# Ledger of designs, part 228: peptides against a protein of PDB entry 6GMG

Target 1, 331 residues: chain A of PDB entry 6GMG
Amino acid sequence: DSDDRVTPPAEPLDRMPDPYRPSYGRAETVVNNYIRKWQQVYSHRDGRKQQMTEEQREWLSYGCVGVTWVNSGQYPTNRLAFASFDEDRFKNELKNGRPRSGETRAEFEGRVAKESFDEEKGFQRAREVASVMNRALENAHDESAYLDNLKKELANGNDALRNEDARSPFYSALRNTPSFKERNGGNHDPSRMKAVIYSKHFWSGQDRSSSADKRKYGDPDAFRPAPGTGLVDMSRDRNIPRSPTSPGEGFVNFDYGWFGAQTEADADKTVWTHGNHYHAPNGSLGAMHVYESKFRNWSEGYSDFDRGAYVITFIPKSWNTAPDKVKQGWP

## One batch from the design tools (peptide; made by RFdiffusion4, then SolubleMPNN)

Design b2_p17_8_s3 (from b2_p17_8, 11 letters changed)
Fold by OpenDDE base, seed 2:
Structure b2_p17_8_s3 (fold): chain B 331 residues (1-331), chain A 17 residues (1-17)
Amino acid sequence: as target 1 above (331 residues)
Amino acid sequence: DEELRLAGYKRFRERLR
């Protein structure tokens, strides 16, 4: 719980960040210093540097989700999520593989399912779709034009997403984005918006009506992408963490990583920004730290999670929270 | 990267209430 959560104080607009430090192959800093970097690099609205507002600092203080929150402008809804799952590998391993020494059947199945996801292919799919969306947005000045463009793009690519319902998260995502409707945002003009990507790590075994084994070791059937589209139904994600397997063991409920709209073609060179926990400088957890990780570091995840999704949302082009190039750390 | 987890991911992450 976050009874001791504190909103980081305001940082002077012109204050430069202190250097980040290396941490496990990542660039790390305290949240206060990230705010300084954010103001220098990501805060721009219509090209003008902005001080992070009290509201934005409040959002940020929530930890990993706060990083995505402040940069996307809204709390993550995770509705337009993509992943890649190798069904053939999964089936083959279940059939022909065997549990490791001391591994239960449930542990084996959960592990095999986790290993059947391909984070890189999932990320690639999200980037592909985001690119299609951005092309559809480019010259569309109303939602109807955007949707028409999108359908045409999908048809040209023979993409299975063309068969999605008009009310699906795929087609409704733009109109359901608050910043799209804001005067200083999209102002209902799709061409003023761009697609951005973040990622969520979470636990598959969240169904309380399922077996304890699934809650402890994963639900092999949960949160798989649709074969043709790569879409993941996230409706059953309730931010429930993995169940402990031993006394005193506890797991984190989720992790969020912000990618934005980087144009780096090599996935391994992309930078992902995330936080460790809510900001509690006077509490047991301590100050929030922000990490900037390469894709390898991000996608590796933790034992707390057995699913990763790559989510598309939208921000105004006038925001600089999702620049084409992200530099890891400071300076 | 369990070392990082132990260092920074000790408790539940905060979520919107």
Scores: peptide ipSAE 0.031, ipTM 0.715, DockQ to the pose 0.097; fails the geometry check
Fold by OpenDDE base, seed 4:
Structure b2_p17_8_s3 (fold): chain B 331 residues (1-331), chain A 17 residues (1-17)
Amino acid sequence: as target 1 above (331 residues)
Amino acid sequence: DEELRLAGYKRFRERLR
């Protein structure tokens, strides 16, 4: 169905964006206009703005994942993911709660599990870990030094992440980042890199061998964070959408939101950038739109998804795709 | 599988507040 996807054309480097459309706490624009904003605000390498390349425009054209792709510099692998789950709330609600009128037992359990996740605490955990990583990066000029610093930081904070295996996504994330190895990127120097965050919404009921009810209403036991670390095993996420509960119903596979490295302490004031669908200006879906949403708008998600994860990756400090402050919309 | 991986989000629903 992606056959209608088109790569947006190049925009002149000095072309200013048209005003964004405000809508219910979001700022919205067409993808071509986002490219204009991106070139003015986020494109900078070593302090100089750059025209979005054809490759970058192609990445962007893939929709919500494209926004994260172009800003992070790589397709999301989602290996270093965090969430927060209230186990006590979940158990208590299952024990003492009741299905709503017309709600099946499976639907009830799936809903209770979904509601037991705390998006704000999940985001907070990711920011905490990113901060620790950034401290470990700042004075490290090789990977060994970075890892040593990281272990020391974790030990000082008595963080359970210190017990992760050396091959875990947590410790291997930096060396597995393409931009870390690039000459004009990190050049194998950790101190030239910084941790950044994006978020993924997805469906828990992806196991094709499980019951139809789990595929329709969610798997209450799937994609929970590990106690202490907050790490989510994302290995079983295959971008499989929710199964329809009625004839003609259909769900989408995922949603991605880009946060970067904003320093705003108030989560509610942070801005998340995401897209609606792949760019198909001549197709049934139409042109891709880009949204800049506040955390409240982003974290609400959609009925298509019952899981949210906050993922850490790395970009060169010389890139401006993850500035300290993000302004919503234009101007 | 590859199509699903790269398709992205297919629809946007505005949330009323």
Scores: peptide ipSAE 0.035, ipTM 0.747, DockQ to the pose 0.222; fails the geometry check
Fold by OpenDDE base, seed 5:
Structure b2_p17_8_s3 (fold): chain B 331 residues (1-331), chain A 17 residues (1-17)
Amino acid sequence: as target 1 above (331 residues)
Amino acid sequence: DEELRLAGYKRFRERLR
């Protein structure tokens, strides 16, 4: 239900942000103030500041997904997603572990599966692949050249992604990016594009034909990365939240965090930008707030979710929505 | 369902940790 959603008003291009507030190790501000920061820092097209358009403000108003939406230029499709899952840990814990006091078998299995994912390794895999893609994009002036470069890079690294089908999301991601085809974007020139990363937290137990236990406690077999590639099949993610385990309990459908193309080598020092909910200043939820979180804060997630994926998409290099360095908060 | 696809994240600020 987003009936109370309101598009934030335009902010003057020259308006400076108010200082962010600390919040649980994060930098936090109201969406209106984030727009001000965005215009000063991230809005640049070909080096020129831009006022956030009404369309962009509307995208942003959708909450956590809105932050990724406005910065990536498209609603997340999540097709090129990566994760890391420790199969040995999972099997071992299932075999030798036991449910906690009061924990059902299904809850135990769901928890073990959740804990068998490594967010940091998943993030690192995405960064690795993004780097390969960026090298392939470099000096490639048509898609064919890009694909050839990509295959060569993968072969040189003995990466299992080299065996993916030509129609896979991995190889088709660029040509399916709207901004790649735009005249003021990539203009069908891969060398004008760069790979960027965002993350999605979501619930594994989304299969309505599965047991109630899986919907409540997670589906241990769902949304695992393929061995070797790290690719996650996201086709079954339909934004269905976790089922309540008690009366009155409710869970949210997803969380999105924007990373972009930061070059910070230490994962723990990377900054992730996300929103709390859709903008409803006159509704029960209130105004949307935007958070800039360190990786630890982001990757911790919430009990609402038992999966995390790190997704690669592309934006024009002329955009400044994914700078090499992101500063937390303001100033 | 487009409406479901575009359904907003509805976590309350107070629930953040």
Scores: peptide ipSAE 0.033, ipTM 0.745, DockQ to the pose 0.211; fails the geometry check
Fold by OpenDDE base, seed 1:
Structure b2_p17_8_s3 (fold): chain B 331 residues (1-331), chain A 17 residues (1-17)
Amino acid sequence: as target 1 above (331 residues)
Amino acid sequence: DEELRLAGYKRFRERLR
């Protein structure tokens, strides 16, 4: 089904992008043109512009996940994920709300659960934690120093993450990052790394042993964040799409959006980069397009998904794939 | 790799409000 996927060709290093197409708060372009922009803006290693390698172009060609892949330097593992869920709102709406006309009870409960997640608060939690991690990284020259700094920062803020197990994704995330160990990356020096954020949209009703209703309309109890920490257990996410509710209906398995390390304080003004599908210029899907969306456009998601997680990973500071400021579109 | 296969299998259409 991905047999039509093609790796985009190399773009000359000095080729400037064509203008993006603006539409309803988004900027859109074909993948080849994104490569041109990427080389001009995001490709820098140690301050030097780089041509996107064949390997990176291959990663990018996988669509939305490819955008996150090429910018983070690794395939997303999604282990350190955050969200925000309003339990009181959920319970109140279930008790006092009513199904819409034609809406089943299962559909109602799934919708109420979806609406009880706060995307902005989930994003803010991830940013908060990333900031703590960055402070812990700043002057740490080995992992032990990083972990000590991290624990100290968490204690100072009375953060519930201080109670996480040493083997948790939270504490093990840095050591499990390939670029941290690479000679031209972190070289085992935490101070050479920085925390970055991406987001994943996915379906809650992935348990094949559960009811058909949960697979069709969502599992209200699945993928909720832990109280206090905001951590989401992603172990049950197997990239299984929503089940069709009517004949001929089909849903996509996931969506990924790249944020990086923008410093814009207003969440609504942050830019999220994502792709529509794998690159198939000679196939039925056509060429891959890349979108740079404002948070409102990204967080809205699609009916394909009822969960959004905000994930922290790490990249070398020498990479410019996560700059402080991201400009939407071109020019 | 099954994960890579699934990653490539996305059929989003351009959706505008």
Scores: peptide ipSAE 0.038, ipTM 0.761, DockQ to the pose 0.185

Design b2_p17_8_s4 (from b2_p17_8, 11 letters changed)
Fold by OpenDDE base, seed 2:
Structure b2_p17_8_s4 (fold): chain B 331 residues (1-331), chain A 17 residues (1-17)
Amino acid sequence: as target 1 above (331 residues)
Amino acid sequence: DEELRLAGYKRFLERLR
């Protein structure tokens, strides 16, 4: 599938990026130049900028997922995912709405389901939860203290997450984060960690036992958030792309966007970093490009996808891959 | 069209083997 994938070469630590190019409200650059920016802005460990390692460059070379991978420090597990779905809108539209001209019933149902998700509310929910988690982390020096703090915070807010099982991704996410256990990371100290957010776009119709129509046009019932918590069960996401509706048509399996821990209160002003495809400078796909998009551009997604999830994970506070402020493009 | 243009770039995304 990626036999022509190439790991981008090392960039000198002090090499400054070339200017990014504007592209439909996004800032765009080639992956090599993103590495330069990353080294200047995001590479810092304990305040010292670092050259992106060969391993990190290899991760990055995988495309959109690579951007999230290199910045989060691990391949996305997507276990702690949030979304917002308007059940009433969905039901009412199915009952009272009509398929468009030439639209099949399956197409109609899939579209209505897609349109019943609110990306902004999903993102807001993830940010809310991340904030709660960060408050729970700040003075906790062991996992038990973190969990106790978390439960207290949730109780104070009357948040339905307080009812989650102890083994839920919500409560187990920290302990399952490799960097939490690393000596130069969290070192098993929650107060050395912070919650961060990324987003995944994917296809709902991934069940191979379902109808072909669901695989082509979406599964209206798949990957909905649980009421009250907003949690999405991602266990059935197997990175299966949308099925083609015509000969020669093909769809992408997923898209990832990195947000980190920006403090910008206006969602529309937040910056999301993502890649187009794996790095193949000598192949037909060409060099990987990295995009820094505003929330509007990111959340709109593509026809390849009918679901968006906002995922929480953790990184050490000593990393600068998730700064409070992200500037779009360069300079 | 932005989506069509970008979709062309995203036709083949890697997944971890």
Scores: peptide ipSAE 0.030, ipTM 0.707, DockQ to the pose 0.096
Fold by OpenDDE base, seed 3:
Structure b2_p17_8_s4 (fold): chain B 331 residues (1-331), chain A 17 residues (1-17)
Amino acid sequence: as target 1 above (331 residues)
Amino acid sequence: DEELRLAGYKRFLERLR
């Protein structure tokens, strides 16, 4: 119950964070301390450090999605999502593999599908596309120029995204970004914006009209990327969690991880920031904790989820919520 | 908002504390 959610109090602008705690290869801290770090490192607008506003603290208090929310400036829409799926591996494993002892056929197929997604390749695809977009943004002072640049870049790379409809999330994402239209944001100038990335973990078996087995063990055919583009249709993601397979079992609806615009070429060295749950210091869940995880820790996910998507959105270049380098933990 | 309510629930990570 989110009724016990509390907005973290304001932190003094110059208050330094306490040290983070290492945990399972991650750096962990309480949300209040993350706010302190955020103010020191990520809060800068036009080069000036800012105190996290009450609105931003309220967004943050919603947990994992709150981390992405406060850093991207908007609630995630997840429309421009990428993944990588090995169709040959999937088919071969279904043909030549067999259920494990005690594993149902549906469970086997769901597992094989999950394992046929390549998180690293999905992430790399998103980074590739973000790079193309950033090049298209760089010298474009109106949306038309941006779109022309984007088409040119895609043509040069023989990228299948060049065939997407003008109304697709790929081409419409920028103009649909609130901060792009804001006077102190992009001010309708693409060159003032940059592409950023976050990731969502979620459950494939969300179709209520499908079999119970798919809801319990996954839908092998759901949320696959389109060949060539890598685009995932996220329209059917309604934040519905995995169905319990036994009494008392419960699953979480999603997880979000913030990457931003790190330039680290080695995926394994990239840092992903995420939260555990909404902030309820006086409730059963307790205080919200923020984790800074390496890609391996993030991409591993949980049994709650069998899909991962890497989503592109945009923020003003004047924001420092997506720096080139992210340092894990504190100090 | 129901979406916001659901967005805050991630009890599975409690085990990492």
Scores: peptide ipSAE 0.052, ipTM 0.777, DockQ to the pose 0.205; fails the geometry check
Fold by OpenDDE base, seed 5:
Structure b2_p17_8_s4 (fold): chain B 331 residues (1-331), chain A 17 residues (1-17)
Amino acid sequence: as target 1 above (331 residues)
Amino acid sequence: DEELRLAGYKRFLERLR
């Protein structure tokens, strides 16, 4: 029951974290200890460590989304999302493949669609776009300059994003970022902002007007990236979990992983920070745990989800929630 | 339920492969 969610208590600013524990190639710790690490490593504003505020601790307490929330400074809107889908693979497998033993046609199609997404290419696309955006930001002191720079960068790269509407999430993302408008944030100065990335895993079969099969096994046509741009229309994502296929079965609504702005070129060496569930130390779920996973561990996902998106948002450069290098665990 | 919408509720360790 979500009613047993508790906000973790404040941690002294100078309290050092306990060592993380290895867990299946991940580094794991309880949320309270993550707060300690966060204060030591990620809390810096204008170069000064900050105690995680009550508000931030409350955001964090929501679990996997809480990690992204506290580090991005806003609840994920997921509007600027990227993925990679191999249309040819999908079509060929549907045409030439066959359901596995005991697999329904709908289950087969859903699985084939899921397998036609490439998480690594999706992540790479998001990183590419984030880099373009960062170049557009660096010398822009107003939104107009940023947009002009962005269009020029896209034109130089012959990127299909240059053809997006001015009101698209791609061009509107910066001005719709609360921290961009904050005096102690961007203060309406694009050059004070940087692009950051997080990922969301979710279920494709969320249309309640569709067939039960799509809700159970996935909607092969849902949440595909647009050709050329890689943009995913996330407007139909309502955090609806996969429908049970058997009595007593239940699925999770989503998973979020925070990447930030790591500069590690090898995707496999990048670190993704995420939580298991909301913090319920006195409830059935127990205390929230935070995981720092390598990309392989993150991108593997769970059967709860058949879609992955890599989302771009912005934070002030003065924040240290998205450093160039993330070290897994502690110390 | 807004809390359910905002919160993940999986038991991570139980789902690790």
Scores: peptide ipSAE 0.037, ipTM 0.759, DockQ to the pose 0.308
Fold by OpenDDE base, seed 4:
Structure b2_p17_8_s4 (fold): chain B 331 residues (1-331), chain A 17 residues (1-17)
Amino acid sequence: as target 1 above (331 residues)
Amino acid sequence: DEELRLAGYKRFLERLR
């Protein structure tokens, strides 16, 4: 029950983490120990370690979304989302493929759609766009300068994003970032900000007015990226989980993974930080655990989800929640 | 329920694969 959620206690600033537990290419620890690591590694503001505040600990306690929340500084809005979908593969498989034994037509179509997404290409697109944004931020001291730089960069690369509306999530993302406006954050200076990336896994069949089959097996047409831009319209994502296909079956509403701004060129070597559930040390769910996973482990996802998106937001450069290099586990 | 909207319920992650 959600009523069992508890805010983790404060950890002394100088307390070192206990070793993480390695498991199947991941590093795992309890949330209290992650707070210790976070304070040692990610808490820095202007190069100085900070104790995780009560507010930040409260955010973190919400589970997987809490990890992204505390590191990005805001609850995920998911407006600037990217993915990659192979339309030709999808059409070909629908035409020439066959349902597996015992698989319904709706289940087949949902599976084929899911398999037509490429997580690595989606991630690469987000990184490409983040790089363009970072270049646009470098010498821009007001939003107008940033937008001008961004348009020039996109024009030079012949990127379809140049055709997006000025009010689109792409162009409005920076101005809608709370930390951009904060005195100790960006202070309205784009050059003090950097683009960061997180990922969301979710269910496509969220339309309650659609068929039960789509809610159970996925909506093949939902949450596809726009051609050329790779942008996903996330407006219809209401955190509705997959519908049960059998009595007693239940699914999770979403999963979030934090990447930040790692510079590792090999996607397979990047580290993704995520949580299992809200912190309930005295409840049935137990204490929240935090996982640091390689891309392979993260991108695999779960049967609860048939969509993945890679989302861009911004944080102040003075924050160390998105360092160039992330080390998995502890020590 | 706002808390349900904000929280993930992924107990199965306690058993990694």
Scores: peptide ipSAE 0.040, ipTM 0.756, DockQ to the pose 0.226

